# Peptides against a protein of PDB entry 9IZ0, part 195

Target 1, 345 residues: chain A of PDB entry 9IZ0
Amino acid sequence: ITCLGSNGHTYKQLVKGGNDDLRQDAVMEQVFEQVNGFLRSYRKTSQRNLSMRTYKVIPLALKTGVIEWVQDTIPLGEYLDSAHKVYHPKEWSLSTCRKLIAEKQMEDLETRLKVYDLVCRHYRPVFRHFFLESYADPVQWFTTQTNYARSTAVASVLGHVLGLGDRHGQNILIDKTSGEVIHIDLGIAFEQGKKLPVPECVPFRLTRDVVDGMGITGVEGVFRRCMEFTLETLRREEDSLLSVLEVLRYDPLFSWLISPLRRMKKQKMQLENFNQPESGNITTDASRDPKIQRNNVSGESEAERAILKVRQKLSSTLSVEASVGELIRIAQDPSYLALMFCGWS

## One batch from the design tools (peptide; made by RFdiffusion4, then SolubleMPNN)

Design b2_p20_4_s1 (from b2_p20_4, 12 letters changed)
Fold by OpenDDE base, seed 5:
Structure b2_p20_4_s1 (fold): chain B 345 residues (1-345), chain A 20 residues (1-20)
Amino acid sequence: as target 1 above (345 residues)
Amino acid sequence: MLSLEELALKLLEEALERRR
């Protein structure tokens, strides 16, 4: 919808209805606002303006709400598909790559790795071109690429700690003004991405194109250091972060589990993105709400398990540098990326 | 009384203004 504000400006807003509980998105945005408070409090993070980019989510009912339209953004996946056609017109199409990966989805790891490597050789990274095209001034280019690496580092640590799933290129926006990343569609958290039809095996998205956007240093510069400072901050504020999550444990409206409807919708989208490129508004009139007897006992046990996993990820057993090093390694490991729906880009 | 929708729109407007 487009709304006229009291200030006479027009604001585009996304109204989401039907099957998605926006309460989870609103809660995750509230957690990000608290984390942004922690990042502002510590010198190492504040001097770098480290933050998770947030947007406003207002749940109106269990299945409806209003989302802030993030202006001047593009989905990462939309940019990458367009840029790849321009810079590598002789390479494979995104559809060809998707087809080859999914034809091998039921095969062994060795076969999937061979196909992943083959796809990688025929679909090269292009995301560096976003910064080169958008910012002709060298200072703006460097600033925006630095902001991208910083925001990606914050989102990667926080996404890992909170177990954010469904981090595909359409759920990551790039701000065309600042170069920062904005993560959208936060309804898969607390490791529920592992319960998707294609399980998420990586802690965060760190594909070849995500790295190509960081410039010549890749992960070995601003990104790694900003991950370290972010994780150091979250470890110091562990009790504060866990206290925020404990408040949510007792919210009878917060679901720590992926809804069956959301799981089915994601399954259907994964299957349909296999067959046709067309933007069909499929109004699935799934009017049969099975009366989910909310066994309250199951919700508390899942919340407790989620909080325990957050605590485990904040453990000081390893140094910050060792923990970040391992996260970066796993996020770039071909053995995990070959298992993803789109791990090559 | 503002509808819940009108209140939501106002809160989004105020959030967008604070970012300018």
Scores: peptide ipSAE 0.000, ipTM 0.297, DockQ to the pose 0.016
Fold by OpenDDE base, seed 2:
Structure b2_p20_4_s1 (fold): chain B 345 residues (1-345), chain A 20 residues (1-20)
Amino acid sequence: as target 1 above (345 residues)
Amino acid sequence: MLSLEELALKLLEEALERRR
């Protein structure tokens, strides 16, 4: 829709309706704005203008809302699919890579690693070209690539701490003006991604193309240092962050658990993305919203467990540098990436 | 009734004041 503002300007808005609850997205955006307050107050992060890019979400009902149309953006996955066809026209298609990974999904780790390596050799990173083709001026190129590495670092730390899931290339937008990342569809948080049909095994998305966008330094330099400064800020503001999350514990509308319906929807979307023919009538009469008797007792226990996990991730038991080093290692580990739906790109 | 946002802001202000 297009709205006329009180200032006489027209604003594009996206209306989301049907089966998606935007209340979780709205709450996560509010948490990001509070974290942006912490990042602005801390010298090491404020000097680098570190922030999580946010967008406006207005939930109107249980399954309807308005979201801000983020102008001048492209989904990372859309850019990468197009760029691979241009820069590597003799390499495998994304569909071929997906098929080969899916055919081995039930095999052992060694077999899955061999197929992952094979896919990686036939589907090379291209995301560096986003910056090279978009920014002819060397200062703009360097600034935009730096903004990408900074925003990706903030999103990686915050995504790990809050346990953001479903971080596939269609849920990550790239701002074509600033090079910053915008994370969308925030409906899987607090490690509920581990309960997906393909469990999420990495703390955040740090695939080969995500790294390729950082340029010649990869994860070293700007990205690593900005992760360290972000984690240092979040550890310093632990009590403030936990106080925000405690408010969510008392929100009767907030869902700490991925719904069975959302799991089934994600399972169907995964099967469709693998071009597997639907074997058989699962007539899930989606019209029966099971009255999930939210046993209030089960919701409180899951909220408490989620907050405890956030506290554990903010623990000062390891140095900031050691913690970031381990997160980067795990996020790039082929043993985890080979288990993912699209861990090669 | 405070919005969830107003309540979150208030708890943040209280948490920041406790650190001063």
Scores: peptide ipSAE 0.000, ipTM 0.301, DockQ to the pose 0.013
Fold by OpenDDE base, seed 3:
Structure b2_p20_4_s1 (fold): chain B 345 residues (1-345), chain A 20 residues (1-20)
Amino acid sequence: as target 1 above (345 residues)
Amino acid sequence: MLSLEELALKLLEEALERRR
């Protein structure tokens, strides 16, 4: 839909209907707005305009809502697939890479590492070209690449601390005007990504293409320093952040667990990306809504465990620099990336 | 009945005041 704002501007909005609970997204966006308040309060983060890019989510019913359409954006995965065909037309297709990784999904780590390395040699990073193509002016190029590294650093720390899952290239938008990242589809949080059919083993997405977009310094430039400043701010605001999350503990509508339906839908989308659509009308008669008696007792225990994990991630046992160094190491470790659905790009 | 937003803001304000 298109709405006319009170300011005379037209805003495109996405009306989402179906089986997706938009309340999770709305709550996570609200947590990000509070964190953006903390980032504005500290000199080190405020001086760099560090923020998580947010979008408005208005739940209208249990399975229906309005989402702000973020103007002038492209999904990272859509850009990367298109750019890879242009810059590396002799390399493997994304579908070929996905197939090879999937064929080895049940094999040992050593076999999966060999296939991951093979895929990486035949599918090179291209995300640097986004900035080179979009910004002919050197000042705009540098500014947008810097904004990308900054926004990715904030999103990486927040994604780790809040345990955001499902961080694939279609759930990360790039703003074509600012170079900033926008994370969408926030309904997998508090480490529920580990319960996906392909478990997420990395703290955040830091694949070769995500790093390639940071320019010549990669992770050792603006990105590392902005992660450090963001984590320093969140450690200072630990009690404030935990107090915001405690409100969610008592929300009977907030789900601390991944929905079985969402898990199945994700599994199906993963499988459909491997199989060409054979037009098999599997009429899954989805008419049996199992009355999932939400045992309220299980929800409170999961909320408590989630908050405890957030507190553990904010622990000052290691320096900010050491903690960020370890997070960057793990997020780039081939032994974890080889286990991902798309860890090579 | 406070919205989740109003309750989160109030708890945040109380947490910020305890640090001053």
Scores: peptide ipSAE 0.000, ipTM 0.297, DockQ to the pose 0.013
Fold by OpenDDE base, seed 4:
Structure b2_p20_4_s1 (fold): chain B 345 residues (1-345), chain A 20 residues (1-20)
Amino acid sequence: as target 1 above (345 residues)
Amino acid sequence: MLSLEELALKLLEEALERRR
């Protein structure tokens, strides 16, 4: 829809309806705005303009809301599928890779690693080409690639600390103007991604294509240093961040747990995405909400556990450099990536 | 064209009506 603002400007808005509770997304965007305040206040992060890209979410009902339309964006997964067909036309299709990984989903780690390695040899990274195609000017190319590495670093630290899940290539937008990443569909947080039918085993998405977009240095240099400065800022502001999360503990609209319905919807979408070659707009009208009596006592204990887990991730037991080094290592480990829904790109 | 506020109100009203 297009809305006229009280300021006389026209704004494109996405109306999301059906079974998607946008309250989780709205709350996570509010947390990101608070974190952006911390990043602006700290010299090491402010000097680099480090921020989590946000968008406005207005939840209107349990199943309806308005989302800001992020202009000039493309889903990472949409770009990668298109670019891979252009740059590697003799390699395997995304559907072939998905099928081979799915066929081995129930096998042992050794078998899954062999299939992951096989897929990786027949599906090479292409995300470097986004910057080469979009920016003919060397200064714009370098600036946008730097902005990508910076924004990905912030999103990686925040994604780890807040336990953001469902970080597939359709839930990560690329800004075609700035090169920055925008994370969308934030309704799986606080490590609830580990409760998906395909558990998320990595702290954040750092697949081969995500690294390829950082250019010749990969994770080294801009990305690593920006992760370190972001984590240093969050450790400094731990009490402030935890205080923001404690407000959510008392929000009766916030869900610390993945709903059974959302889990089933994601399961169905995962199974459908293994069987279909094209990401068609699957409007799944799943109409029947079973009246699950939420025992309120379970929700408070889950909020407390989630906040304790955030505190644990902000622990100063390891240096910032050691903590970031370990996170980067785990996020790139084939033993975890081979277990993921799409760990090869 | 509805303002964002008028649209929000309308969608809220429709959501309240579906609960009755």
Scores: peptide ipSAE 0.000, ipTM 0.321, DockQ to the pose 0.020

Design b2_p20_4_s2 (from b2_p20_4, 13 letters changed)
Fold by OpenDDE base, seed 3:
Structure b2_p20_4_s2 (fold): chain B 345 residues (1-345), chain A 20 residues (1-20)
Amino acid sequence: as target 1 above (345 residues)
Amino acid sequence: MLSLEEEALKLLKEALERRA
């Protein structure tokens, strides 16, 4: 829908009607705003304007809400598919790569690694071209690439700490004006991505294209340092962050678990995306949520486990540098990326 | 062999990235 604001500007808004619990997105956006408060209060993060980019989510009903349409954005996956066709027209299509990875999904790790390597050789990174195409001025190019690396670092730390799942290229927007990333569809959190049909084994998305967008230094520069400052801030504000999450423990409407329906929908989308390009608004009228009696006892125990895992991820047992170094290593490890739905781009 | 322009652009990029 397009809404006329009181300021006379027209705002495109996405009305999601359906089984996506926009309340979970709204809650995660509130957590991000609190974290942005911590990032603004700490000198090392405030001097770099480190923030998680947020968007307004207004839940109107249990299954209906208004999402702010972030203007001047493109999904990372949409850009990458288009750019790859332009810059590497002789390489494999995204659909060919997806199919080959899926055909080997049930094979051993050694076979999956060989397939992943083969896909990587036939599907090269292109995301550096986003900045080269969009910004003719060297200062603007550098500023936007820096903003990208900074925002990706914040999102990577927060994504790890909060256990954000479903971090595929369609759930990551790039702001064409600032170069910042915007994470959307926040309905898979607290490591519930590990319960997907294709488990997410990486702490955050740090694929070859995500790194290619950082420029010549890749992860070894702005990105690493901004991850370190973000993690240092979150460790300092651990009790404040945990207190925010404890409020969610008592929200009867917050789901600490992926719903079986959302899991099935994601499974179906994963299976259908092997056969069709992602453009289809599958308005599957998934009408009747069976009243799964939420065993309230299971929800509280899952909330407690989720909060405990957040605390564990904020542990000072390792230095900030060592912790970030290990996260970067794991996020780029072919042994994990080869297991992902789309770990090559 | 990178063109002088590509090499200059690379060096400029590296110099900018070192400042960030």
Scores: peptide ipSAE 0.000, ipTM 0.288, DockQ to the pose 0.012
Fold by OpenDDE base, seed 5:
Structure b2_p20_4_s2 (fold): chain B 345 residues (1-345), chain A 20 residues (1-20)
Amino acid sequence: as target 1 above (345 residues)
Amino acid sequence: MLSLEEEALKLLKEALERRA
């Protein structure tokens, strides 16, 4: 829909209807705004303008809501597919890579690693070209690449701490003006991504293309340092962050569990992305919702387990540098990336 | 009475206008 502002400007908005509970997205955006408060209050993060990019979500009912249309953005996955065809026209298609990985999905880790390595050799990173194409001025190029590395670092720490799942290239937008990342579809949090048909085993998305966008330094320099400062801020504000999450524990409208419907929809999308080219609007006539009476007792126990995991991830048992170093290592480990639906880009 | 949808659209409009 398009709304006319009181300022005379027109604002495009996305109305989302169906089985996606936008309450989770709205709550996660509220958590991000609180974290942005902590990042603004702490000298090391405020001096770098570190923030999680947020968007407005207004849940209207259990299954309907309005989402802010983020202007001047592109999905990371859409850019990467288009750019790969331009810069590497002799390499394998994304569909060929997806097919080869998924034909081996039920095989042992050694076989999956061999196929992942083979795919990586025939599908090279291209995301550095986004910055080279979009910003002819060297100062704008450097600024936007720096903003990308900073925003990716904040999102990576928050994504790990809050256990954000479903971080595929279509759920990560790139702002064409600032170079910042915007995470969308926040409906899989608190490690519920491990319950997907293809379990997510990485703490955040740090694929070869995500790293290629950071330029010649890769994960070193801006990205690593901004992860460290973000994690240091979250450890300092642990009690404040946990207090925000405790308010959500008692919200009967918040779901700490992936809905069976979201799980089925993600399973269907993973299976359909095997068989059909990019054909449009799936009108899912999902008629019969079983009235799952949420037993309140099961929700509270899952909330408590989720908050405990957040506390464990904020533990000062390891230094900030050691913790960030281990997260970066795991997020780039081929043994985890080979298990993902699209770990090569 | 504004529908819940009209009220939410109003709140979103006001939230977008405060960011512009």
Scores: peptide ipSAE 0.000, ipTM 0.280, DockQ to the pose 0.015
Fold by OpenDDE base, seed 4:
Structure b2_p20_4_s2 (fold): chain B 345 residues (1-345), chain A 20 residues (1-20)
Amino acid sequence: as target 1 above (345 residues)
Amino acid sequence: MLSLEEEALKLLKEALERRA
């Protein structure tokens, strides 16, 4: 839909209907806006314009809402599939790579590592081409690649601290104008991604293509430094961040747990994405919401555990540099990436 | 000609067998 604002500007908006609770997204966007306040207040982050890119989410009902249409964006996964076909037309298809990893998903780690390594040899990174294709001007190229590395660093720290899950290439948009990342579908938070049928074992997405987009310096350039400054800011503002999260403890509508229905939907989408390459709008008419009486006692205990985990991730036991170094190491570790649904790209 | 999937599965099998 297109709405006319009281300021005379027209705004495109996406009406999302379906089984997804947009309240989770709206709450996470509110948390990101608070964190953006902290990033603006701290000199090291403010000087670099570090922010989590946000979008407006207006929940209208339990399963319906309006989302701001983020203009000039593409899903990372859509770009990578298209670019890989152009730059490496003799390499394996994304479907072939997915199938091989899926066929071995129940095997031991050693077998899964062998499959992952083989897939990596037959599916090379291409995301550097996004910046080379989109920006003929060298200054614009450098600026957008820098913005990408900065925004990815902020999103990586926040994604780790808040335990954002389901960070696959379709849930990460790239702004074609700025090069910044926009994270969408925020309904899996507080490490609930570990409860998916394919558990998320990495703190954030730092696959070979995510790194290739950072250019020749990879993670050792702008990315690492911006992660360090972001984590330093969040550690400084720990009490403020925890106070924002404590407000959510008293929201009876907020879900600290992934719903069984959402888990099943993600399982089905994972299985279906193995068989069909087409982005079919699966309107599953799942009309019967079983009133799962969420025992309120379980929700409060999960909120408390989630807040405790956020506090633990903000611990100053390790230096900022050591903590960021370990996060980058884990996020790139083949032993974790081989376990992911799409860890090679 | 083997499909690209059959070739991939063959290469995977050969790679697993060489490291066993």
Scores: peptide ipSAE 0.050, ipTM 0.518, DockQ to the pose 0.040
Fold by OpenDDE base, seed 2:
Structure b2_p20_4_s2 (fold): chain B 345 residues (1-345), chain A 20 residues (1-20)
Amino acid sequence: as target 1 above (345 residues)
Amino acid sequence: MLSLEEEALKLLKEALERRA
C-alpha cells in the first residue's frame, strides 16, 4: 500500500497477511532499538556508529500487519544470483548447486563436505563486486564497504546472542545507499532455527560471499573489531538486555517457540527452494489454523531457557577476543556450512 | 484523542478489512 503521511510524503508499505505473526518481528525490532541505545551509550561502539538497522513493523491483527518498505535495498541472495551470472557465466547456477546439496542432504558428513567443496569450486564468491560496481567514487566505495562490515558485525553478534534463525540471503537486505545490512523476517529467534527440518548449525551467516563483501581484509579487519566492540557492549549491558527479555516473558502475545505453522511453512519453502528457483513472492494462502491450545506452562519454561542461553552467550568466561574468534571460526567452518541449506554463498 | 499513529493504524486496519 502507499500511505500519504501528515508531512505530505508518500510512503510505500508492505502489508503482510496470512500465517506470519508480525508481533514477533515487532518485538525483535523493539529489542534491537534497545540494543541500539546500548551501542550509542558506549564510547567504542558510538564512535563507530554501530547499530542494528531496524525497520518499522506495525501489527494490525494476529496475522496481519504493515511493514516499512525499506527503500533502496536489495536482498543479498538476489544480488548474488545476478552477480554470479555476470562475473562467472561458466560456473554452475544457484539451482544446480541447491539441487546437488539437496540430493546429498541425507548422506553422511564426509559426503556432504565433498559435495560442498565441489559446489564451492563451481560457485565462487562475487559479493565484492557489489561495492566495486555500485560506487565509482573511492571514498564512497570505502565508506559503504566499511558500513557493510560494521553492520554485519553488529547483526552477527546480535543474531548469535538472540539466537536469530533463518538468516538466508532473502532475509538479509543490503542498503544500496549506505552498504548496511538489514535483517528481515525475525520470527525465528532464541535458537528455534535448530528446530527447523534443516537445523541451523552456525551462530550467524558468514558464508564466503558475506566475507567477500568485506574486501581484502575479510573477517580480520573492521568486522572482527566491530564484533568485539559489540560483544563488549552487550556484556556490559547484560542486566539491561536480560531485563528487556524478561518483559517479553510475560507478554502473552510473544512466542518463544516457533509456531507449527511457521515451521511447516519454512519446511515447504526449504523443499520448494530445492525444486524451484527462488521466486521471492511469498503468497501466503490463508489456510484455517486449528486452535493451538498454548499451554502457558510450556511458554514460561521456554522463555526461562531462552534467557538462560542469552546469559550464557554473554558470559565473561572467555575474553571478548576469544569468544569472537570462536564465533567467526564456527560460522566459517565447512563442517557446519555443508549442513546448511545454502552454506556456499 | 487517539494519537496520529493510532488514527493512522485505525484507518489502515479499516482499509485492510475492506479489501479482505
Scores: peptide ipSAE 0.000, ipTM 0.291, DockQ to the pose 0.018

